# Peptides against a protein of PDB entry 5YCA: the designs that were tried, part 61

Target 1, 132 residues: chain A of PDB entry 5YCA
Amino acid sequence: RSLPAERNPLYKDDTLDHTPLIPKCRAQVIEFPDGPATFVRLKCTNPESKVPHFLMRMAKDSSISATSMFRSAFPKATQEEEDLEMRWIRDNLNPIEDKRVAGLWVPPADALALAKDYSMTPFINALLEASS

## One batch from the design tools (peptide; made by RFdiffusion4, then SolubleMPNN)

Design b2_p13_6_s1 (from b2_p13_6 with S1A T5S E7D)
Fold by OpenDDE base, seed 4:
Structure b2_p13_6_s1 (fold): chain B 132 residues (1-132), chain A 13 residues (1-13)
Amino acid sequence: as target 1 above (132 residues)
Amino acid sequence: APPMSLDELEAAP
């Protein structure tokens, strides 16, 4: 598949130790019609543009928002490029579409596979290890 | 109600 050419410079080094990022994660309880759900979020700021995106984990089953990963990794991507990648994820990984929240959500193993492709491994490891 | 958008989720307090 073809990923966007320009990647967020925040993710220039995929080999960094993830542990310093763990305490930067925050748990958040969101109220939905069927009850509360806890999310763990990690604020990721593009060091050049200063635009933040949040990486998101469902605390209960550790599903990660693939859509948020893509948008953070490729801030200049077009909607068409996003749609193409989301289709690839549907065809090649094991995403779920939750009734409560939008986007594609993938299990931890799939999230780490995407993280390798997007050069986000430290950030996804931290997000997965953070407490809720 | 439709699913909460990712923007809304990020903006939630």
Scores: peptide ipSAE 0.554, ipTM 0.922, DockQ to the pose 0.947
Fold by OpenDDE base, seed 1:
Structure b2_p13_6_s1 (fold): chain B 132 residues (1-132), chain A 13 residues (1-13)
Amino acid sequence: as target 1 above (132 residues)
Amino acid sequence: APPMSLDELEAAP
């Protein structure tokens, strides 16, 4: 597969210690028709554009939004590039499509695999370790 | 009802 050429400069160093990011995560309860669900989110601001994206974890099963990861990592990606990557995820990983929220959500191991590809490992580690 | 968009989820308080 081919990932977009330009990556969010926030993720220039995949080797950084993730622990300082843990307290920056926030849990939130979202009300859905079938009841509340808790999400943990980490605000990730592109240092150049100043545009934030939130990395998202479902608290209950630790599923991570792969779609949000991609959009944060590749802020200038086209819809076609996103679609291509989402297809790759469907074919190679174990995503779920939740009826409550859009996008592809992947289990922790898959999220970490994507994080490696996107140079987001510290951020995903922090998101996974944060309390809910 | 359709699923909540990621943009809406991110914007939620």
Scores: peptide ipSAE 0.555, ipTM 0.922, DockQ to the pose 0.932
Fold by OpenDDE base, seed 2:
Structure b2_p13_6_s1 (fold): chain B 132 residues (1-132), chain A 13 residues (1-13)
Amino acid sequence: as target 1 above (132 residues)
Amino acid sequence: APPMSLDELEAAP
């Protein structure tokens, strides 16, 4: 597959220690029609544009939003590029589509595989290790 | 009801 050429400079070094990011994660309860659900969030700010995105984990099953990962990693990606990557994820990983929230959500192992591809391993490790 | 968008989820209080 082909990923967008320009990547968020926040993710220039995939080998950094993730532990300082763990305390930066926050748990949040969201009310849905069928009841509450807890999400763990990590604010990721592009150091050049100053635009933030939130990486998201469902607390219950540790699913990670692959869509949010992609949008954070590739802030200038086109909708077509996103669609192509989401199709690749559907074909090659084990995504879940939740009726409550949009986007593709992947289990921890898949999230870490994507994190390696997107050079954001420390951030996904922190998000997965944070308490809910 | 449609799923909550990611933008709305990220903006939630």
Scores: peptide ipSAE 0.554, ipTM 0.922, DockQ to the pose 0.933
Fold by OpenDDE base, seed 5:
Structure b2_p13_6_s1 (fold): chain B 132 residues (1-132), chain A 13 residues (1-13)
Amino acid sequence: as target 1 above (132 residues)
Amino acid sequence: APPMSLDELEAAP
């Protein structure tokens, strides 16, 4: 597959130690019609544009938003490019579509596979290890 | 009700 050409400079080095990012994660309880759910969030700010995105994990089953990963990694991507990547994820990984929240959500192993492709490994490791 | 958008999820308090 072809990923967008320009990547968020925040993710220039996939080999950095992830542990300093763990305490930057925050747990948040959100009320839904069928009850509350906890999410773990990590604020990721593009050092050049100063635009933030949040990486998101469902606390209960550790599913991670692949859509949010893509949008953070490729800030100039078109909707068509996003749609193409989401189709690739559906065809090659094991995503779920949750009735409460939009986007594709993937299990930890799939999230780490995507993280390697997007050069986001430290950030996804931190998000997975953070307490909820 | 439709799923909460990712933008709404990020903006939630």
Scores: peptide ipSAE 0.553, ipTM 0.921, DockQ to the pose 0.911

Design b2_p13_6_s2 (from b2_p13_6, 4 letters changed)
Fold by OpenDDE base, seed 3:
Order: C-alpha cells, then sequence, then structure tokens
Structure b2_p13_6_s2 (fold): chain B 132 residues (1-132), chain A 13 residues (1-13)
C-alpha cells in the first residue's frame, strides 16, 4: 500500500515513553438510542498547523478508531488516499463497523500494528492504558 | 438510525 507522503510532525519519534500521555486521556459517556457508551479520547494537536484531532477508544472492548488514527497521522491526505487505506485495513486486519459510530474500529493488536505504520505507538499505548 | 459521525463524536462534551 501507499501511505500519504506528509505525516503529522507530532509523530516524529515512535520510540518515546508513552506514560506521560496517559493522564492526558479523558473518558466521556455518550447517549445512543440503545443506551449509553463510554469512550476514552486523547487530544492530538499538530504542532505546526495547531489543528487538533481526537484519538478514540471504546471503553468496553478497547476498539480504536482506525479512521481517526489515519486522519490525525495524515492531515493533508485526500479522500481517495483515506479510502485506499480503509480498504487495506478491511482486507488485512480485523475491523468492525459499529452501528452507533462511523468509521472503521479495530481491536488493540490491530491498532498497535497501525500505530507502528503511522509512527503513533506512544499515543496508542497511552490510549489503551488510560482508565475509563 | 444512522451512525454518529466522527466529527460529531470528537465534538461531544
Amino acid sequence: as target 1 above (132 residues)
Amino acid sequence: MAPMSLDELEAAP
């Protein structure tokens, strides 16, 4: 596959200690037609553009939004580049499409595999370890 | 009902 050329400079070093990011995560309860669900989110701001994205985890099963990961990692990506990567995820990983929320969601092991590809490992480790 | 968009999810309080 071909990932976008420009990556968010926030993710310049994939080897940093993740523990300082854990207390930056926040849990929120959202009401859906079938009942409430808790999400854990981590605000990730591009240090150059100052544009934020939130990385998202479903608290109950620890599924991570792959779509949000991609959009944060590659803020200048086209819709076509996103569609190509989402197709790759469908073909090579184990995503789910939740009826309550949009995008592709992947289990923790798949999220960490994507994190390595996107140079986001500290951020995904922190998101997975944060309390809900 | 249609799923909540990611933009709406990120904007939720």
Scores: peptide ipSAE 0.510, ipTM 0.908, DockQ to the pose 0.916
Fold by OpenDDE base, seed 2:
Structure b2_p13_6_s2 (fold): chain B 132 residues (1-132), chain A 13 residues (1-13)
Amino acid sequence: as target 1 above (132 residues)
Amino acid sequence: MAPMSLDELEAAP
């Protein structure tokens, strides 16, 4: 597969220690028609554009939003590029589509595989280790 | 009902 050429400079170094990011995560309860669900969120700000995105984890099963990862990693990606990557994820990983929230959500192992591809391993490690 | 968008989820209080 082909990933977008330009990556968020926040993710220039995939080898950084993730532990300082853990306390920056926040748990949030969101009410849905079928009941509440808890999410863990990590604010990631592009140091050049100053545009923030939130990485998202479902607290219950630790699923991570692959879509949010992609959008954070590749802020100038086209919709077509996103669609191609989401299709690749469907074909090669183990995503779920939740009726309550949009996008593809992947289990922790898949999230870490994507994190390696997107050079955002410290951020996903922190998100997975944060309390809910 | 339609799923909540990621933009709305990220912006939720």
Scores: peptide ipSAE 0.509, ipTM 0.908, DockQ to the pose 0.927
Fold by OpenDDE base, seed 1:
Structure b2_p13_6_s2 (fold): chain B 132 residues (1-132), chain A 13 residues (1-13)
Amino acid sequence: as target 1 above (132 residues)
Amino acid sequence: MAPMSLDELEAAP
């Protein structure tokens, strides 16, 4: 697969210590028709554009939004590029499509695999370790 | 009901 050429400069260094990011994560309870669900989110602001994206984890099963990862990592990606990557994820990883929330959600191991590809490892580690 | 969009989820308080 081919990932977008331009990556969010926030993720320029995949070797950073993730622990300082842990306390920056926030848990939130979202009300859905079938009841509440807790999400943990980490605000990731592109240092150039100043546009934030939130990396998202379902607290209960630790599923991570792969779609949000991609959008944060590749802020100038086209819809075609996103579709291509989401298809790759469907074909190669173990995503779920939750009826409550949009996008592809992947288990922790898959999230970390994507994080390596997107140079987001510290951020995903922090998101996974944060309390809910 | 349709799934909540990621934009809406991110924007939630």
Scores: peptide ipSAE 0.510, ipTM 0.908, DockQ to the pose 0.908
Fold by OpenDDE base, seed 5:
Structure b2_p13_6_s2 (fold): chain B 132 residues (1-132), chain A 13 residues (1-13)
Amino acid sequence: as target 1 above (132 residues)
Amino acid sequence: MAPMSLDELEAAP
């Protein structure tokens, strides 16, 4: 598959130590009609544009938003490019569509596979290790 | 109900 040409410069080096990012994660409880759910969030700011995106994990089952990963990694991507990648994820990985929250959510192993493709490994490792 | 959008989720306190 083809990924967008321009990537967030925050992710220029996927070999960096992830441990300093762990304490930057934040847990929050969100109320839904069927009850509360906890999410872990990591704020990722593009060093050039200064625009932040949040990487998101469901605390209970450690599912991670693949959609948020893509949007953070490729801030100039078109909707068509996003749709193509989401279709690839559906065809090749094991995403979950949750009734409470939008986007595709993937289990930890799939998230790490995507992280390698997007050069986001330290950030996803930190998000997975953070407490909730 | 419709699912919460990712933008709304990110904006939540």
Scores: peptide ipSAE 0.510, ipTM 0.908, DockQ to the pose 0.904

Design b2_p13_6_s3 (from b2_p13_6 with S1A E7D)
Fold by OpenDDE base, seed 4:
Structure b2_p13_6_s3 (fold): chain B 132 residues (1-132), chain A 13 residues (1-13)
Amino acid sequence: as target 1 above (132 residues)
Amino acid sequence: APPMTLDELEAAP
């Protein structure tokens, strides 16, 4: 598949130790019509543009928002490029479409596969290990 | 109600 040409410089080194990022994660409870759900979030700021994006994890089943990963990794991507990648994820991974929140959510193994593709491994490892 | 968008989720308190 074809990924966008320009990647967030925050993710220039996929080999960094993830442990310093763990305490940067924050858990929050969101109220939905069918009850509360806890999410873990990690604020990721592009060091050049200073634009932040949040990586998101459902605390209960550790599903990660693939959409949030893509948007953070590829800040200049078009909607068409995002749609193309989301289609690829549907065809090649095991995403879930949750009725409460938008986007594609993938299990931890799939999230780590995407993280390798997007050069985000330390950030996804931290997000998965953070407490809720 | 429609699903919460990622932008809304990020903005939630």
Scores: peptide ipSAE 0.552, ipTM 0.919, DockQ to the pose 0.963
Fold by OpenDDE base, seed 2:
Structure b2_p13_6_s3 (fold): chain B 132 residues (1-132), chain A 13 residues (1-13)
Amino acid sequence: as target 1 above (132 residues)
Amino acid sequence: APPMTLDELEAAP
């Protein structure tokens, strides 16, 4: 597969210590028609553009939004590039599609595999370790 | 009902 050429400079170093990011995560309860669900969120701000994105985890099963990861890592990606990557994830990983929230959500192991590809391992480690 | 978009999820209070 081909990933977008330009990556968020926030993710220039995949080897950084993730522990300082853990307390920056926040849990949030959201009401849906079939009941409440808790999400853990990590605000990630592009240091050049100053545009923030939130990385998202479902607290219950630790599923991570692959779509949020992609959009944060590749802020200038086209919709076609996103669609191509999401198809690759469907074909090669173990995503779920939740009826309550959009995008592809992947289990922790898959999220860490994507994090390596997107150079955002510290952020995903922190998101997974944060309390809910 | 359609799923909540990621933009809405990120903006939710």
Scores: peptide ipSAE 0.555, ipTM 0.919, DockQ to the pose 0.940
Fold by OpenDDE base, seed 5:
Structure b2_p13_6_s3 (fold): chain B 132 residues (1-132), chain A 13 residues (1-13)
Amino acid sequence: as target 1 above (132 residues)
Amino acid sequence: APPMTLDELEAAP
């Protein structure tokens, strides 16, 4: 598959130590009609544009928002490019569509596979290891 | 009710 040409410069080095990012994660309880759910969030700021995006993990089952990963990695991507990647994820990985929150959510192994493709491995490792 | 959007999730307190 083809990914967008321009990537967030925050993710220029996939080999960096992830441990300094762990304490930057924050747990947040969100109230839904069927009860509360905890999410772990990591704020990722594009060093050029200064625009932040949040990477998201469901605390309970460690599912990670693939959609948030894509939007952070490729801030100039079109909706069509996003749709194409989400279709690829549906066809090749094991995403979950949750009734409470939008986007595609993937299990940890799939998240790490995407992280390698998007050059986000340190950030996803930190998000997975953070406490909730 | 529809699912919460990612933008709404990011903006939640």
Scores: peptide ipSAE 0.554, ipTM 0.919, DockQ to the pose 0.934
Fold by OpenDDE base, seed 1:
Structure b2_p13_6_s3 (fold): chain B 132 residues (1-132), chain A 13 residues (1-13)
Amino acid sequence: as target 1 above (132 residues)
Amino acid sequence: APPMTLDELEAAP
């Protein structure tokens, strides 16, 4: 697969210590028709554009929004590029499509695999370790 | 009801 050429400069160094990011995560309870669900979110601001994206984890099963990862990592990606990557994820990983929330959500191991590809490892590690 | 979009989820208080 081909990932977008331009990556969010926030993710220039995949080797950074993730632990300082853990306390920056926030738990959030969202009310859905079938009941509440807790999400853990990490605000990731592009240092150049100043546009934030939130990386999202379902607290209960630790599923991570792959779609949010992609959009944060590749802020100038086209819809076609996103669709291509989401198709790759469907074909190669173990995503779920939740009735409550849009996008592809992947288990922790898959999230970390994507994080390596997107140079987001510290951020995903922090998101996974944060309390809910 | 349709699923909440990621934008809506991010924007939620």
Scores: peptide ipSAE 0.555, ipTM 0.920, DockQ to the pose 0.903

Design b2_p13_6_s4 (from b2_p13_6 with S1A T5S)
Fold by OpenDDE base, seed 3:
Structure b2_p13_6_s4 (fold): chain B 132 residues (1-132), chain A 13 residues (1-13)
Amino acid sequence: as target 1 above (132 residues)
Amino acid sequence: APPMSLEELEAAP
């Protein structure tokens, strides 16, 4: 597959200690027609553009939004580039499409595989270890 | 009802 050429400079070093990011995560309860669900989110701000994105985890089963990961890692990506990557995820990983929220959501192991590809391993480790 | 968009989820309090 072909990932976008320009990556968010926030993710310049994939080897950094993730533990300082854990207390930056926040839990929130969202009301849906079938009942409440808790999400854990981590605000990730591009240090050059100052544009933020939130990485998202479903608290109950630790599913991570792959779509949010991609949009944070590649802020200048086209819709075609996003569609291509989402197709690759469907064909090669184990995503789910939740009826309550949009985008592709992947289990922890798949999220960490994507994190390696996107150079954002510390951020996904922190998101997975944060309390809900 | 359709699923909540990611933009809406990120904007939720």
Scores: peptide ipSAE 0.582, ipTM 0.927, DockQ to the pose 0.933
Fold by OpenDDE base, seed 5:
Structure b2_p13_6_s4 (fold): chain B 132 residues (1-132), chain A 13 residues (1-13)
Amino acid sequence: as target 1 above (132 residues)
Amino acid sequence: APPMSLEELEAAP
């Protein structure tokens, strides 16, 4: 598959130590009609544009928002490019569509596979290791 | 009710 040409410069080196990012994660309880759920969030700021995006993990099952990963990695991507990647994820990985929150959510192994493709490995490792 | 959007989730306190 083809990914967007321009990537967030925050992710220029996927070999960096992830441990300094762990304490930057924050747990958050969200109230839904069927009860509360905890999410772990990591704020990722594009060093050029200064625009932040949040990487998101469901605390209970460690599912990670693939949609948020894509939007953070490729801030200039079109909706069509996003749709194409989400279709690829549906066809090749094991995403979950949750009734409470939008986007595609993937299990940890799939998240790490995407992280390699998007050069986000340290950030996803930190998000997975953070406490909730 | 529809799922919470990612934008709304990111903006939540």
Scores: peptide ipSAE 0.582, ipTM 0.927, DockQ to the pose 0.907
Fold by OpenDDE base, seed 4:
Structure b2_p13_6_s4 (fold): chain B 132 residues (1-132), chain A 13 residues (1-13)
Amino acid sequence: as target 1 above (132 residues)
Amino acid sequence: APPMSLEELEAAP
């Protein structure tokens, strides 16, 4: 598949130790019509543009927002490029479309596969390891 | 109610 040409410079080194990022994660409880759900979030700021995005994990089943990963990794991507990648994820991974929240959510193994593709491995490892 | 958008989720307290 074809990924966007320009990647967030925050993710220039996929080999960095993830442990310093763990305490940067924050858990939050969101109230939904069918009850509360806890999410773990990691604020990721593009060091050049200073624009932040949040990587998101559902605490209960550790599902990760693939959509948020893509948007953080590729800040200049078009909607068409995002749609193309989301279709690829649907066809090649095991995403879930949750009724409570938008976007594609993938299990930990799939999230780590995407993280490798997007050069986000330390950030996703930290997000998965953080407490809720 | 429709699913919460990712933007709304990010903005939630």
Scores: peptide ipSAE 0.582, ipTM 0.927, DockQ to the pose 0.940
Fold by OpenDDE base, seed 2:
Structure b2_p13_6_s4 (fold): chain B 132 residues (1-132), chain A 13 residues (1-13)
Amino acid sequence: as target 1 above (132 residues)
Amino acid sequence: APPMSLEELEAAP
């Protein structure tokens, strides 16, 4: 597969210690028609554009939004590039599509595989370790 | 009912 050429400079170093990011995560309960669900969120701000994105984890099963990861890592990606990557994820990983929230959500192991590809391992490690 | 968009999820209070 082909990933977008330009990556968020926030993710220039995949080897950084993730532990300082853990306390920056926040748990949030969101009400849905079929009941409440808790999400853990990590605000990630592009240091050049100053545009923030939130990385998202479902607290219950630790699923991570692959779509949010992609959009944060590749802020200038086209919709076609996103669609191509999401198809690759469907074909090669183990995503779920939740009826309550949009996008592809992947289990922790898959999220870490994507994090390596997107150079955002510290952020996903922190998101997974944060309390809910 | 359609799923909540990621944009709305990220913006939720």
Scores: peptide ipSAE 0.583, ipTM 0.927, DockQ to the pose 0.914

Design b2_p13_7_s1 (from b2_p13_7, 5 letters changed)
Fold by OpenDDE base, seed 4:
Structure b2_p13_7_s1 (fold): chain B 132 residues (1-132), chain A 13 residues (1-13)
Amino acid sequence: as target 1 above (132 residues)
Amino acid sequence: MPMSLEELEKLFE
């Protein structure tokens, strides 16, 4: 697979301690037609563009939005590049397509595998460890 | 129809 050339400079160092990010995570109940669901989210702001994205975890099963990870990591990615990566995820990982929220959602182990590829390990570790 | 990620982000405080 070919990941986009330009990565969000927020993720320049994959080796940083994740613990300072844990208290930055927030839990929120969202109402859906079939009932409420809790999400844990981490606001990640690109230090150059100042554009924020939310990394997000479903509290119930700890699934993490792979699509949101990709969009945060690669702010200039084309739709074609996103589609290519989502296809790779379908073929190589264990994503689910949730009926309530779009995109691909992956279990924690898969999220950490993607985090390594996207240089987001501290952020995903924090998101997984945060309370709901 | 599932909610888009963009719509979900708008709901986050």
Scores: peptide ipSAE 0.758, ipTM 0.960, DockQ to the pose 0.916
Fold by OpenDDE base, seed 3:
Structure b2_p13_7_s1 (fold): chain B 132 residues (1-132), chain A 13 residues (1-13)
Amino acid sequence: as target 1 above (132 residues)
Amino acid sequence: MPMSLEELEKLFE
Protein backbone atom coordinates (compact mmCIF):
# COMPACT_ATOMS: atom_id res chain seq x y z
CA ARG B 1 0.00 0.00 0.00
CA SER B 2 0.93 3.63 -0.38
CA LEU B 3 0.86 5.87 2.66
CA PRO B 4 0.80 9.65 2.39
CA ALA B 5 4.17 11.17 1.69
CA GLU B 6 4.23 13.80 4.42
CA ARG B 7 4.28 12.61 8.01
CA ASN B 8 3.85 14.52 11.24
CA PRO B 9 7.37 15.41 12.41
CA LEU B 10 6.35 14.44 15.93
CA TYR B 11 6.88 10.87 14.75
CA LYS B 12 10.36 11.25 13.29
CA ASP B 13 11.96 8.68 15.61
CA ASP B 14 10.20 5.38 16.17
CA THR B 15 12.89 4.12 18.56
CA LEU B 16 12.43 6.54 21.44
CA ASP B 17 11.70 5.35 24.96
CA HIS B 18 7.95 5.44 25.47
CA THR B 19 7.91 5.55 29.25
CA PRO B 20 8.03 9.35 29.57
CA LEU B 21 4.79 9.50 27.60
CA ILE B 22 2.84 7.26 29.97
CA PRO B 23 2.07 9.99 32.52
CA LYS B 24 0.91 12.21 29.67
CA CYS B 25 -2.03 9.90 29.07
CA ARG B 26 -5.36 10.70 30.71
CA ALA B 27 -8.43 8.61 31.43
CA GLN B 28 -11.88 10.12 31.13
CA VAL B 29 -15.42 8.82 31.40
CA ILE B 30 -17.60 9.83 28.47
CA GLU B 31 -21.38 9.63 28.68
CA PHE B 32 -23.22 8.01 25.80
CA PRO B 33 -26.92 7.36 25.31
CA ASP B 34 -26.45 3.73 26.29
CA GLY B 35 -24.21 4.51 29.27
CA PRO B 36 -20.72 5.62 30.22
CA ALA B 37 -17.46 4.50 28.66
CA THR B 38 -13.90 5.25 29.73
CA PHE B 39 -11.29 6.39 27.24
CA VAL B 40 -7.57 6.80 27.68
CA ARG B 41 -6.18 9.52 25.46
CA LEU B 42 -2.83 11.06 24.63
CA LYS B 43 -2.64 14.58 23.26
CA CYS B 44 -0.18 14.73 20.38
CA THR B 45 0.76 18.12 19.01
CA ASN B 46 2.42 18.54 15.64
CA PRO B 47 5.52 20.59 16.44
CA GLU B 48 5.34 22.48 13.16
CA SER B 49 1.66 23.29 12.83
CA LYS B 50 0.91 23.25 16.57
CA VAL B 51 -2.29 21.38 15.77
CA PRO B 52 -3.17 18.72 18.34
CA HIS B 53 -4.74 15.33 17.83
CA PHE B 54 -5.75 12.82 20.44
CA LEU B 55 -4.69 9.22 20.25
CA MET B 56 -7.31 7.23 22.06
CA ARG B 57 -7.94 3.82 23.60
CA MET B 58 -11.15 2.31 24.87
CA ALA B 59 -10.49 1.22 28.42
CA LYS B 60 -12.84 -1.73 28.29
CA ASP B 61 -11.19 -3.72 25.50
CA SER B 62 -8.01 -1.71 24.82
CA SER B 63 -9.12 -0.97 21.25
CA ILE B 64 -7.29 1.97 19.72
CA SER B 65 -8.62 4.34 17.10
CA ALA B 66 -6.73 3.57 13.91
CA THR B 67 -8.44 6.50 12.24
CA SER B 68 -7.09 8.89 14.84
CA MET B 69 -3.63 7.38 14.46
CA PHE B 70 -3.74 7.94 10.73
CA ARG B 71 -4.99 11.50 11.04
CA SER B 72 -2.27 12.32 13.54
CA ALA B 73 0.48 10.68 11.51
CA PHE B 74 -0.54 12.18 8.19
CA PRO B 75 -1.93 15.65 8.80
CA LYS B 76 -2.15 16.57 5.12
CA ALA B 77 -3.72 13.34 3.93
CA THR B 78 -6.79 13.63 1.74
CA GLN B 79 -10.04 11.93 2.50
CA GLU B 80 -9.32 9.58 -0.37
CA GLU B 81 -5.98 8.60 1.14
CA GLU B 82 -7.65 7.97 4.48
CA ASP B 83 -10.32 5.87 2.83
CA LEU B 84 -7.71 3.79 1.06
CA GLU B 85 -5.82 3.14 4.28
CA MET B 86 -8.99 2.27 6.15
CA ARG B 87 -9.84 -0.23 3.44
CA TRP B 88 -6.37 -1.72 3.78
CA ILE B 89 -6.90 -2.02 7.52
CA ARG B 90 -10.21 -3.78 6.96
CA ASP B 91 -8.58 -6.20 4.55
CA ASN B 92 -5.40 -6.93 6.52
CA LEU B 93 -6.07 -6.34 10.22
CA ASN B 94 -8.90 -6.96 12.66
CA PRO B 95 -10.74 -3.67 13.05
CA ILE B 96 -14.13 -3.07 14.54
CA GLU B 97 -16.61 -0.32 13.87
CA ASP B 98 -17.87 0.69 17.28
CA LYS B 99 -21.48 1.64 17.89
CA ARG B 100 -20.53 4.59 20.09
CA VAL B 101 -17.64 6.24 18.25
CA ALA B 102 -16.92 6.39 14.54
CA GLY B 103 -13.83 5.25 12.66
CA LEU B 104 -11.96 1.98 12.78
CA TRP B 105 -10.86 0.65 16.14
CA VAL B 106 -8.17 -2.01 16.31
CA PRO B 107 -6.89 -4.34 19.02
CA PRO B 108 -3.50 -3.68 20.63
CA ALA B 109 -1.47 -5.94 18.35
CA ASP B 110 -2.93 -4.30 15.27
CA ALA B 111 -2.37 -0.87 16.76
CA LEU B 112 1.29 -1.69 17.22
CA ALA B 113 1.53 -2.92 13.65
CA LEU B 114 0.08 0.35 12.44
CA ALA B 115 2.32 2.26 14.80
CA LYS B 116 5.34 0.70 13.16
CA ASP B 117 4.04 1.66 9.74
CA TYR B 118 3.30 5.21 10.89
CA SER B 119 6.50 5.55 12.95
CA MET B 120 4.62 6.20 16.20
CA THR B 121 5.49 3.13 18.26
CA PRO B 122 6.49 5.02 21.44
CA PHE B 123 3.15 6.80 21.51
CA ILE B 124 1.09 3.67 21.08
CA ASN B 125 3.16 1.77 23.63
CA ALA B 126 2.55 4.55 26.13
CA LEU B 127 -1.15 4.65 25.36
CA LEU B 128 -1.44 0.91 25.86
CA GLU B 129 0.48 0.91 29.15
CA ALA B 130 -1.32 3.86 30.71
CA SER B 131 -3.84 3.13 33.44
CA SER B 132 -7.54 3.71 33.04
CA MET A 1 -25.41 6.68 15.07
CA PRO A 2 -21.83 6.82 16.35
CA MET A 3 -20.29 10.00 17.68
CA SER A 4 -17.66 11.38 15.34
CA LEU A 5 -14.02 11.34 16.37
CA GLU A 6 -14.01 15.11 16.18
CA GLU A 7 -16.88 15.35 18.62
CA LEU A 8 -15.20 12.92 20.99
CA GLU A 9 -12.00 14.96 20.91
CA LYS A 10 -13.97 18.04 21.88
CA LEU A 11 -15.07 16.28 25.05
CA PHE A 12 -11.56 15.40 26.18
CA GLU A 13 -10.28 17.64 28.95
Scores: peptide ipSAE 0.759, ipTM 0.960, DockQ to the pose 0.888
Fold by OpenDDE base, seed 5:
Structure b2_p13_7_s1 (fold): chain B 132 residues (1-132), chain A 13 residues (1-13)
Amino acid sequence: as target 1 above (132 residues)
Amino acid sequence: MPMSLEELEKLFE
């Protein structure tokens, strides 16, 4: 498949040690109509634009927002490019469309597969290992 | 209706 040409320079090196990122993750309880849910999030700032995005994990089942990963990795992607990638994820991985929060959410193994494709492995490893 | 990702990000501290 084709991915957007421009990638967030934060993700230059997929081989970096993830452990320093673990303490940067934060757990937070969010209130929804059906009750509270805990999310673990990691603030990722593009070193060129200084624009932050949050990577996020549902604490209960460890699902990770694939949509947020894509948006962080490809800051100049068009909506069409995002839609094409989300369709690819639906066809090739095991995403869930959550009733509480929009976008595609994927289990840890799928998140790590995407992380490899997006050069985000250290960040996703840290997000998965962080406490909730 | 599900909360948007943008709305969720605004809630993060």
Scores: peptide ipSAE 0.758, ipTM 0.960, DockQ to the pose 0.879; fails the geometry check
Fold by OpenDDE base, seed 1:
Structure b2_p13_7_s1 (fold): chain B 132 residues (1-132), chain A 13 residues (1-13)
Amino acid sequence: as target 1 above (132 residues)
Amino acid sequence: MPMSLEELEKLFE
């Protein structure tokens, strides 16, 4: 598959130690019509644009938003590029379409696979290891 | 209807 040409410079090095990022993660309870849900999130600011995105994990089942990963990694991606990647995820990984929050949510192993593709491994490792 | 990711991000402190 093809990925967008331009990547967030925050993710220039996929080999960095993730442990310093763990304390940067935060847990927060969000209220939904069907009840509360806890999310663990990591604020990731594009050093060029200064625009932040949150990487996010559902505390309950450790599902991670693949859509948010993609949007953070590829800030200039077109909607078509996103749609194509989401289709690829549907066809090749094990995403869940959650009824509470939009986008594709993937289990930890899939998140790490995507992280490798998007050069986000330290950030996803930290997000997965952070407490809720 | 699911909350958008953008709306969820707005809720994060």
Scores: peptide ipSAE 0.760, ipTM 0.960, DockQ to the pose 0.910

